Peptides against a protein of PDB entry 4CIC. Designs and how they scored, part 22

Target 1, 148 residues: chain A of PDB entry 4CIC
Amino acid sequence: KVSTKGHYGVQAMFDLAQHFGEGPVSLKSIAERQGLSEPYLEQLIAVLRKAGLVKSVRGAQGGYILAREPRDIKVGDIIRVLEGPIAPVESVSQDDPEHSLKFDFSVTKSVWEKVKKSIEEVLDSITLADMLKDAEEAQMAQGYMYYI
Target 2, 147 residues: chain B of PDB entry 4CIC
Amino acid sequence: KVSTKGHYGVQAMFDLAQHFGEGPVSLKSIAERQGLSEPYLEQLIAVLRKAGLVKSVRGAQGGYILAREPRDIKVGDIIRVLEGPIAPVESVSQDDPEHSLKFDFSVTKSVWEKVKKSIEEVLDSITLADMLKDAEEAQMAQGYMYY

## One batch from the design tools (peptide; aimed at target 1 K1, target 2 K1)

Design b2_p14_8 (made by RFdiffusion4)
Pose (drawn by RFdiffusion4):
Structure b2_p14_8 (pose): chain A 133 residues (1-84, 100-148), chain B 132 residues (1-84, 100-147), chain P 14 residues (1-14)
Amino acid sequence: KVSTKGHYGVQAMFDLAQHFGEGPVSLKSIAERQGLSEPYLEQLIAVLRKAGLVKSVRGAQGGYILAREPRDIKVGDIIRVLEGSLKFDFSVTKSVWEKVKKSIEEVLDSITLADMLKDAEEAQMAQGYMYYI
Amino acid sequence: KVSTKGHYGVQAMFDLAQHFGEGPVSLKSIAERQGLSEPYLEQLIAVLRKAGLVKSVRGAQGGYILAREPRDIKVGDIIRVLEGSLKFDFSVTKSVWEKVKKSIEEVLDSITLADMLKDAEEAQMAQGYMYY
Amino acid sequence: SSSEAVITIVATES
């Protein structure tokens, strides 16, 4: 199960990545395109801004833009920002979960917003039918 | 975050794997060794029994035992047993989560109860200090 | 069976 925060955090950062070259966009526009609740997005952006992942701009087309290029933002970075009598007895079971955790970390660190932009171009494109191999 | 069911399901199955050669053990003994609540364990075992992962034995010193050898039970098998207008718009974000799901499945299918038994022996051993 | 997944990602929210 993916948390609401993880899903919306990545969705919002990806929407900003899709508009990075064009410049700032409003939070309302992000919520509209992504189907997110604006109050929740406002709170999410506030944390991402404190973390240096997004920045606000005061322009006419003010609004929000990524604070780092998409190629320099791993999906794992976004997730890391959003997340927060005695005796020793080794648990092999817990070691299995550590292996699960490590594999997740590896996958999320292997994908950047730039990689997602490239995938978005390839997957949702259109072309003449003869070119589908 | 790992669910209570996944954690306790794997803990209970591994306890049974540690006692597979010796024979059946009571549910109370599993709950005691693993720090589990007996009511929760009983409910858990019932599903595992229906799935053919554990079996009850009448015996006298009867109880429960694995229904398959540890080498034939993947951790992923245990998890899978315990778990249960319109338009298309591709979501690259969802594709990321699919990749995460795939990697977890791969890790859990690559580990059997026999692998856990081998790891448990190696990690919780004692030996002369010169051999470290 | 549990109607929910065994593993939850983000594990803990700030």

Design b2_p14_8_s1 (made by RFdiffusion4, then SolubleMPNN; from b2_p14_8, 10 letters changed)
Fold by OpenDDE base, seed 3:
Structure b2_p14_8_s1 (fold): chain B 148 residues (1-148), chain C 147 residues (1-147), chain A 14 residues (1-14)
Amino acid sequence: as target 1 above (148 residues)
Amino acid sequence: as target 2 above (147 residues)
Amino acid sequence: PSKEDILTLPEKER
């Protein structure tokens, strides 16, 4: 499972992507649209801002914007910022010195490393621009279903 | 992250695969070799047995064996038995009726479904026999490094 | 029991 933090972080970044080029968006409006608590979103945005994925705009129309174009932000970038490196297994640091344990551990570790790599490849293959496109296609498909 | 349960379950099943054809293995010996607590391993083995991945053998040389050949057990099968379906995200059942929330949720959901599918494909591509082969190759490589 | 799905990234213990 992607943590709720990763999930909500991607949602918040996607909301900012939908408004990219329209100017700064308030945290309140993001929270309302994404069904997030405003305090929780503040924490997420603070991390994302510190990582340089979002910018704060000051003033009466203040809020947040993406710091880069949607095409230049991968889902993997968001997840790495919020969660850190994608770890496939909890590092059971079994410091067990017995040689057999180390070997079996190495084989099982390789399985999880393959899983990690696969996850990273997927998340790094998806940009916020890809998500925007998928959203537009889904809206068009729904629009056609109501007219038939 | 694969849970510790999934990780240890794969280790225990791999240990049984290494002993496949040699007869039943005691839980104690698996626990010792895999660095697992015996009580925890009992819980794992109970689930795996109920799912038909392992068999218990009764008697003085009693213990556990794989219920199928190592080639017929995928890592994905072990994980599905122990963890259930690989879900990429906690189902935030946001029953929030607002249309916009549902749409954004659907797009993000599709990302996680892609992740899920990718993991399933990886785990279903690896059998216990593949793991045994990888172990043998690694042992051979280590053996050649010591000569 | 919340089925912690396989992909839960480590909660960083704060």
Scores: peptide ipSAE 0.030, ipTM 0.790, DockQ to the pose 0.437; fails the geometry check
OpenDDE base, seeds 1, 2, 4, 5: peptide ipSAE 0.025, 0.026, 0.024, 0.025; ipTM 0.787, 0.790, 0.790, 0.793; seeds 1, 2, 4, 5 fail the geometry check

Design b2_p14_8_s2 (made by RFdiffusion4, then SolubleMPNN; from b2_p14_8, 10 letters changed)
Fold by OpenDDE base, seed 4:
Structure b2_p14_8_s2 (fold): chain B 148 residues (1-148), chain C 147 residues (1-147), chain A 14 residues (1-14)
Amino acid sequence: as target 1 above (148 residues)
Amino acid sequence: as target 2 above (147 residues)
Amino acid sequence: PMKEDIITLPERER
């Protein structure tokens, strides 16, 4: 499961991508469009800004913009910023160092490494530009269903 | 992250695969070999047994065996039994049904569906027999490094 | 800070 943080982070970044080139977007408007809590979105945007994926614009029409073009932001980049490295397995709490260390069976680790690699490949293959294109195609398909 | 439950479940099933054909294995012996709590392992085995992946054997040499051959058990089967369907995203708590429903933006959902499919493909491509083979190859490689 | 990992499988607390 992608965490709620990763999920909402991708939604917020996608909203900013949809408005790319239109100027700064307010957090309030993103929160309303994406069904997010504004305080929660502030926390996400703070992390994304610190990572250089988002820029803040000051002034009366202040808000946020993507720091890069949508084609230059992978979903994997967003997830890595919010979640850190894609870990395939929860680190079993190191609380019992004596027992956990002995049976790091290389074989089970290799299974999870394969899962990790596959997730990374998928997330790194999808840009915000790809998501924009998919949205346009979906809107066209819906438009065609309303015209039929 | 695969949960601790999924991780330990795969370890326990792999231990049973290593002993497949040797007869019933005690939970105590699995727990000792895999570094698992015996009470925790009992809970895992109960779920796996109910799902028909493990069988209990009664008697003085009682214990557990795989219910199927290692080649007929995918890692994906173990994970689905322990965790349920591989969900790509945590279900945002249904606590606010009104807000969560409106912006199920098909596009973000499609991203997570692609991730889900990729995970399922990987986990369904690996059997306990594949894991046994990988273990044998690793043991041979270590043996060649010591000699 | 526990790095939230991408795929959290729900711990079924029984």
Scores: peptide ipSAE 0.024, ipTM 0.792, DockQ to the pose 0.134; fails the geometry check
OpenDDE base, seeds 1, 2, 3, 5: peptide ipSAE 0.023, 0.022, 0.022, 0.022; ipTM 0.786, 0.791, 0.792, 0.795; seeds 1, 2, 3, 5 fail the geometry check

Design b2_p14_8_s3 (made by RFdiffusion4, then SolubleMPNN; from b2_p14_8, 10 letters changed)
Fold by OpenDDE base, seed 4:
Structure b2_p14_8_s3 (fold): chain B 148 residues (1-148), chain C 147 residues (1-147), chain A 14 residues (1-14)
Amino acid sequence: as target 1 above (148 residues)
Amino acid sequence: as target 2 above (147 residues)
Amino acid sequence: PMKEDIITLPEEER
């Protein structure tokens, strides 16, 4: 499962991709379009900016832009920035020292490593440009249904 | 991510697979081998039993067995029983009605559906029998390093 | 830094 943070981060990055080349987008406008709180989006954008995926533009038309072209940003890059390394299993919190027996059960670990690899391959195969293309295709399909 | 519940559930089911055909295994013995608390394991086993993946055996040699052969139990079956449907995104808790705007953003949803499908394909491709085979191969490889 | 876990399965609230 992608966390809410990862989910909303991909939504915000996709919104910026849709406006790529049109200039800076305000956080307010992203928040409104994506159904996000502005304060929450500010936190996400701060992380994405620090990672060099987003740039801040100052001025009267200030806001945010993608730091790279949509084709050069993978969904996996966004998730790794927001969530860190894709972990297939929740790290059993060390707080129960009696149950933190790292039964490093090599076989069970291998199952989760296969899951991890599969998730990484999927997320690294999808760029923001691919998402833009899928959105255009979906809009065309809806347009055809309204004209039929 | 598989929850701790899913992780430990797969471990417990794998322990039962290792003893398949040897008769019923006590929860205590599973808990000791897998590094689980017995009370936590009781909860997991109760769910797995209700789903028909595990059987309880009564008597002096009572305990639990797999309800099916290891080849007939996928890791995906265990995870679905313990966690429900594999959800690629956390369900945004309904408790913030203002943020529960189901922006059914079809494109973002499609990304998560691709992730879901990929996870399902992996977990449904691995049986407890496959895990047993992998364990045997690992033991043989370790045995060859000691000789 | 607590590695926020990407795939959180919902805790079944009993």
Scores: peptide ipSAE 0.027, ipTM 0.792, DockQ to the pose 0.128; fails the geometry check
OpenDDE base, seeds 1, 2, 3, 5: peptide ipSAE 0.024, 0.026, 0.025, 0.024; ipTM 0.790, 0.792, 0.795, 0.795; seeds 1, 2, 3, 5 fail the geometry check

Design b2_p14_8_s4 (made by RFdiffusion4, then SolubleMPNN; from b2_p14_8, 10 letters changed)
Fold by OpenDDE base, seed 4:
Structure b2_p14_8_s4 (fold): chain B 148 residues (1-148), chain C 147 residues (1-147), chain A 14 residues (1-14)
Amino acid sequence: as target 1 above (148 residues)
Amino acid sequence: as target 2 above (147 residues)
Amino acid sequence: PSPEDILTLPEKER
């Protein structure tokens, strides 16, 4: 399950991508459009800003913008910022350090490394620009379904 | 993170695969070899048995065996039994049904569906027999490094 | 994040 943090982080970044070039967007407006709590979104945006994916704009039309163009932000970049490195296995090492260390079976680790690599490849293949294009195509398809 | 449950479930199933054809293996021996608590392993094995991946053998040489050959058990089968369907996103729908329903943005869902499909393809491409082969190759490589 | 960090909500954010 994509953590709520990763899921909502991608939603918030996608909302900012939809408004890219229109100027700063308020957190309130993002929260309302994405069905997110404003306090939770503030925490996500703080992390994304610190990572340089989002920029804060001050003034009467203050808010947030993408710090880069939608084509220059991968879904993988967003997930790595919010969740850290895509680590396929929680290091089982934390709970019982003495017993856990011995049987880090190289074979089971290899399975999870293959899964990790596959996830990374998918997430790094999708940009916010790709998501914008998919949204436009979906809207056109819905429009055609109402006109047929 | 692969849950501790999924991770240890694959380890336990791999241990049973290594002993496939040798007869029933005790939970104690699996727990000792895999560094698992016996009570936790009992819970995992109960789920795996109910799903028909593991069989209990009764008697003086009682224990557990794989219910199928290692080649007929995918890692994906083990994970689906232990974790349920590989769902890339928790259905956000459970906590606030009124708000969650409106903006199930088809686009973000599509991203997670692509991730899901990719994970499923990987996990369904790996059998316990593939893992056994990889273990043998790794042991041979270590043996050659000591010579 | 493991496949399950990508596939698990942290329990505590209930």
Scores: peptide ipSAE 0.097, ipTM 0.791, DockQ to the pose 0.186; fails the geometry check
OpenDDE base, seeds 1, 2, 3, 5: peptide ipSAE 0.094, 0.071, 0.087, 0.081; ipTM 0.782, 0.786, 0.787, 0.789; seeds 1, 2, 3, 5 fail the geometry check

## One batch from the design tools (peptide; aimed at target 2 K1 V2 S3 E83)

Design b2_p15_1 (made by RFdiffusion4)
Pose (drawn by RFdiffusion4):
Structure b2_p15_1 (pose): chain A 133 residues (1-84, 100-148), chain B 132 residues (1-84, 100-147), chain P 15 residues (1-15)
Amino acid sequence: KVSTKGHYGVQAMFDLAQHFGEGPVSLKSIAERQGLSEPYLEQLIAVLRKAGLVKSVRGAQGGYILAREPRDIKVGDIIRVLEGSLKFDFSVTKSVWEKVKKSIEEVLDSITLADMLKDAEEAQMAQGYMYYI
Amino acid sequence: KVSTKGHYGVQAMFDLAQHFGEGPVSLKSIAERQGLSEPYLEQLIAVLRKAGLVKSVRGAQGGYILAREPRDIKVGDIIRVLEGSLKFDFSVTKSVWEKVKKSIEEVLDSITLADMLKDAEEAQMAQGYMYY
Amino acid sequence: VLAGTALTLATGALV
């Protein structure tokens, strides 16, 4: 199960990546395009801003923009920002879950916002029908 | 975060794998060795039994034993048993999570209870210090 | 068992 924070954090950062070249966008516009609750987004952006992943701009078309280029932001970076008598007995079961954790980390570190932008262009495009192979 | 059911389901199945050659063990013994609540374990075993992953034996020193050899039980099998207007708009974000899901499935399908038994032996051994 | 709250494992499904 994917947490609300992970899903919305990545969705919002991706929306900003889709508007990076055009410039700042309002939080309201992000919430509208992504189907997110504005209060929740406001709180989310506040953390991403403190983390240096987004920045605010004071312009007429003020609003928010990525603070780093999409190619320099791994999905894992976003997730890492949002996340927070004795004896030893080795647990093989726990070691399995460590392997699961490592694989997840590997997948999320292998994908950048730029990679997501490229995939978005390829998957939601249109073309003459003869070109579908 | 790993659910209580995944953690305890795998722990219980692995305890049974550690006792497969010796024969049936009681649920109380599993709960004691693994630090599990007996009521929760009983509910867990009931599902695993229905799925053909464990079997009850009448015996005298009877109890429960794996219904398949450890080498034929993937960790992913255990997890799968325990788990249970309109328009289209592709979500690249969801595609990322699908990739995460695939990788987890791959890891859990690549490990059997037999693999865990081998790892348990290697990691929890003792030997002359010169062989480290 | 593990740290992290982006995912809850062994519950199935995703979003």

Design b2_p15_1_s1 (made by RFdiffusion4, then SolubleMPNN; from b2_p15_1, 6 letters changed)
Fold by OpenDDE base, seed 4:
Structure b2_p15_1_s1 (fold): chain B 148 residues (1-148), chain C 147 residues (1-147), chain A 15 residues (1-15)
Amino acid sequence: as target 1 above (148 residues)
Amino acid sequence: as target 2 above (147 residues)
Amino acid sequence: MLDGDAFELATGGLV
């Protein structure tokens, strides 16, 4: 499960990518377009801003912009900022102290490491620019379906 | 994050694979070897049994066995049984009814579908037999480091 | 669809 945080974070970053070059976008407008609560979006944007993926612009036409071009932001970068490192196995270490036989089952760990690597490769292969292109292609395909 | 359930489920299935052909293994012995609570393992095994990945044997030498050969059980099969279908995005649908603008953001959905497919391909490429082989190779490598 | 918990674990909290 991509956490709700990761999902909405990518959605918010994609909204900012759609408006890239048009100037700063208000949190309210992003929240309305993306179906997010404004307070929740504010928390996400704060994290993304701290990580240098988003910039805030002050003033009457203030808001948020992408800190980089859409082609220079990978989905993997967004997810790493919001969720932390792509770790397949939660460190099982905390909850059962007595049965903390860390059977470092090297073999089971290797399975999850393979999964991790595969996820990282996929997420690092997709930029916000790729998502913009896919959206344009989907809109064109839908447009053609209404004209037939 | 693989859920604790998925992680321990694969670990328990791997233990049963290591003992495949030796007869039924007790839940107690699996729990001890894998560092699991017996009650927790019982719940996992019940699900795996219902899905037809594990069989119970009755009697004085009763316990559990793999229902299939280790080569015929993928890690993906275990995870699908324990976690349900490999879904990258939780259906955002339930908790915020008012903001249930199902912006079916087809584009964001496509990203998660690509991730899902990638995970499925990896997990379906690994069998319990592959894990057994990897364990043997790791033991041999460690044995050579001590000699 | 991996249940959120499974995918969350598989992705280390990513998913």
Scores: peptide ipSAE 0.160, ipTM 0.777, DockQ to the pose 0.254; fails the geometry check
OpenDDE base, seeds 1, 2, 3, 5: peptide ipSAE 0.156, 0.147, 0.148, 0.109; ipTM 0.775, 0.775, 0.772, 0.772; seeds 1, 2, 3, 5 fail the geometry check

Design b2_p15_1_s2 (made by RFdiffusion4, then SolubleMPNN; from b2_p15_1, 6 letters changed)
Fold by OpenDDE base, seed 4:
Structure b2_p15_1_s2 (fold): chain B 148 residues (1-148), chain C 147 residues (1-147), chain A 15 residues (1-15)
Amino acid sequence: as target 1 above (148 residues)
Amino acid sequence: as target 2 above (147 residues)
Amino acid sequence: MLDGDWLELATGGLV
């Protein structure tokens, strides 16, 4: 599973990207648009803010903004902040302490490292700006399908 | 976390690949070599057998063998059998039924589909025969480092 | 959709 955390984190960041340049967006407004619980979103935004991907704006029209332009935020950056390092081999050592998986078979590890690298390359190739563009293209395509 | 299931499943299949052509291997022997519990391995092997990746051999020297040659089994085949379809987005719909994520934002889904495709391509590019070759190369490299 | 277990596998517990 893309953890619910990673998935919703990307959605929340994408919502902020859609409103980039319009000023601060309230958590309530993001939660409503993205179908997220406000408390859950608050936790996600707290992590993203601490990582410097989001800024809090104070005042009567307070809320959140992207800390950088959408082009300067990769999906990979969001996922790394929320999920930690894209590390394919979690040390399986924790669940069965008695059977320390002694044979960290170098070969099996290499398979997962290849998978990791591939995921990283994909996620680092996609920015929030790319997602905005894809959304615009999809809306235009839908608009054309309603007119045909 | 690589699900323990997928990780150990690939290890068990790799062990069977290392013994391919030598006859049936006991679950006990695989479990000992791979550091797996025998009951857990039995569950994995049952799934892999049902999927036709492993065969059970009956008799005094009974055990398990690969159902196909190592070159004909992709890592992707093993993972799909154990974990199901390589599908990046679990439908978040199950954990909070009231907040049906109505906005399956097509764009966010497309990101995960790209990730899925990339993972599938990698896992489908690696066979058990490739893993055997990599193991042999690694052993040779270690042998040369000791000299 | 990668079941949590699979993406966790693929990402090494990232997700």
Scores: peptide ipSAE 0.181, ipTM 0.792, DockQ to the pose 0.225; fails the geometry check
OpenDDE base, seeds 1, 2, 3, 5: peptide ipSAE 0.169, 0.170, 0.166, 0.164; ipTM 0.789, 0.795, 0.788, 0.789; seeds 1, 2, 3, 5 fail the geometry check

Design b2_p15_1_s3 (made by RFdiffusion4, then SolubleMPNN; from b2_p15_1, 6 letters changed)
Fold by OpenDDE base, seed 1:
Parts: sequence; structure tokens; C-alpha cells
Structure b2_p15_1_s3 (fold): chain B 148 residues (1-148), chain C 147 residues (1-147), chain A 15 residues (1-15)
Amino acid sequence: as target 1 above (148 residues)
Amino acid sequence: as target 2 above (147 residues)
Amino acid sequence: MLDGDYLELATGGLV
């Protein structure tokens, strides 16, 4: 499960990418378009802003913008900000103190490290610009399906 | 987080792989070596047995064995059995009925599908035999550090 | 490890 936080965070960042260059976008408008609660989006945007991925613009037409161009924001950057570092397997050891005899079998740990690395590589290979391109291609493909 | 179920399931299957060819292994001995509760291991083994990854052997020296050679069991096979199919992002839509307006943005879904595919490819590329080899190499490397 | 929730979503429940 991509955490609901990671999922909605990527959606919100993608919405800001779609409006990049159009000026500041209100949280209300993002929430409406993405089907998110505005309070939940406020929490996400606060984290993303603190991490320097989003900027707040003040004024009558105030709101939020991407702090960088869509090509300079990886999905991996968004996820790391919202969910933290892809938690090492080590976090599984802390929750059950009685099962402290977790033989941290180095071999099983290495499997999960390979999975982690693979996820990181995928998420770091996808930018918001790539997502914009995919959206445009999907819209064009839908447009062609209506003309057939 | 690999679910505790997936994590311990892979550990239990790896323990059975380490003892492959030595005969049946008791759940108690697996639990002791892997630091698992025996009741929890019983639940995992029941699922793995039902899926045909493990066999139960009856008798005085009864227990469990791998149903296939370690080379013929992928980590992905173990995980799919224990956790189900790598759940499509669709499962996220069901838990919060009020947020039903999940614009399943096809584009965001495609990101998660790429991640899913990558995980599947990794887990399907690793067999229990590969894990055995890695363990042997790690033991040899430790042996060389002591010399 | 991705947070359990993220890796679980990304893996579709694997993690």
C-alpha cells in the first residue's frame, strides 16, 4: 500500500504540475479536482512546502506553486518527503519488544533491501514532467478512440 | 514494510530450504531458529502448505519439508501466497467510503503499477536457492575476515 | 523499506 499520504501527495503534486506556469493554485481547487479533503491537503502541502517542493504565494490570487519545474521533481522526492526515507527493514524490529530475538537474518534482509532499491530506482526515474507527458498521451489516445 | 507475515514467511521458507534434503523439520525447531512463536508459525505453514509450497510429513520424525526444490521456489511465490496477489492500487479505494471520489487518476495509478511491476520482477528473480547461495557466500566472507 | 503503508500499496500488500 502506498500510504494514503504518499498517494494523495503525488496526486496533489501532479495537480500543481498540470498548472505549472499558470500561477498560484488554491488548495480548494486542488482538493476539488483531486477529490481530497481540504484539511488533509493542507497537511500534505505543509510537509511538501517545508521540504521545499512547494511554494506558497500570498495575495488575492494566492495559493501554491511547485518550487521547481516538473522535470526537476521526482516521484521519489515526493515520497521521501511524505513518508520519510524508505524505512530500512530495521523498523520491523522495534515494534514487538518480546520478539527481540529477531534473528536479523542478513540474507532475508538483503531480499528486502533489493526490493527497496528497486522501488527507489523506479520512483527516482519518474518525474512530474514524465507524468504530464503520460497524461497528454493518454488524453490523445482517448481522443483518437472517440474518433474511431 | 514487508508485512510481518511476508517477512516471517520468507524466513520460515528459508529455514526449510537450509534443511532441504535432511528430512522433515519440526515447527518447534524452525520457531526456535527463526525467533518466531510456534503458534504464529503454524498459521504461516498452514497457508504455505495449502498453496503447495510446503509438505507435511507424518511420523515420529515428522514435520515439514519444502514441496519443491529451493531453486523452484521464488520469493515472489511465497509473498503471493501469504499476502495475496500484490494488491492492485484498487484496494486503497475501498477503505474510506466517504472519500469515494478518489479520482483514480490513471497517471498516478500507472506510477504505482510501475512500482508494483518492479517489486514483482525483483521478488520473482530471487529463489530460495539464490538465498542459500548468498548465505554460504556471507559465511565464507565472515570466515575470511577471521583469518 | 518503504513505510509499511507505501510498500504495501506499491507492492499491493506485499509490504
Scores: peptide ipSAE 0.149, ipTM 0.775, DockQ to the pose 0.408; fails the geometry check
OpenDDE base, seeds 2, 3, 4, 5: peptide ipSAE 0.136, 0.112, 0.132, 0.052; ipTM 0.776, 0.769, 0.780, 0.770; seeds 2, 3, 4, 5 fail the geometry check

Design b2_p15_1_s4 (made by RFdiffusion4, then SolubleMPNN; from b2_p15_1, 8 letters changed)
Fold by OpenDDE base, seed 1:
Structure b2_p15_1_s4 (fold): chain B 148 residues (1-148), chain C 147 residues (1-147), chain A 15 residues (1-15)
Amino acid sequence: as target 1 above (148 residues)
Amino acid sequence: as target 2 above (147 residues)
Amino acid sequence: MLEGDWLELATGGGP
């Protein structure tokens, strides 16, 4: 599983991207559109705000906005904020100090480092603007299927 | 985490690859070299054997061998056997049936599908033979640092 | 090793 946190965090950020330039969006409206609980979304938004990906706007029409343009926010940035760094193999070495022969299996570690790098490259290659474009293209494709 | 199962499974398969052509390897010897419990390794080997990646050899010098050459076993094959198919995002939909608005967020799903595909491509690009070669190169590089 | 959440992302929720 994409941690439920990473998954919903990307959804919430994408919702904010869809409304970028329209002004502040309430957490309630995001929660309703994304099928998220408002308390859960509050936790996500708090982390995203602390990381400087989201801004809070105060006032009668207050809410949240992206802190940067959708093109300047990578999916990788969102995931790193919510899930932490794509963690290197926590060395299994912490639990049993006596028998953990630190077989520094450099070779097996290198496999996982390659996987990590590949994930980072993919997530860093996708911006919220790319996701917006993909959504528009998908909507157009669905629109064409109803006219045939 | 690469599930502890996937991680140790790759280690156990790599150990068998290092001994490929030397005959059957005992679970005890693999467990000792890899720092694994023998009971845990038995469970891993049972799954790998059922999937046809490992063979059991009976006799006084019995044990386990790779069922195929190291070049014919991808890391992706090992992971798929131990962890199952690199699961598509299990639709979060199973827990609360009422409020799971199946926002079929096709766009967010596509992000995770791209990640999945990338992982599959990486794991399917690495064979046990590639890992053996990398180990030999690393050992040679360490040998050159001592001279 | 990708830590749990990322591998679960990657592998689809293996334990």
Scores: peptide ipSAE 0.116, ipTM 0.771, DockQ to the pose 0.414; fails the geometry check
OpenDDE base, seeds 2, 3, 4, 5: peptide ipSAE 0.082, 0.066, 0.109, 0.093; ipTM 0.770, 0.765, 0.774, 0.772; seeds 2, 3, 4, 5 fail the geometry check

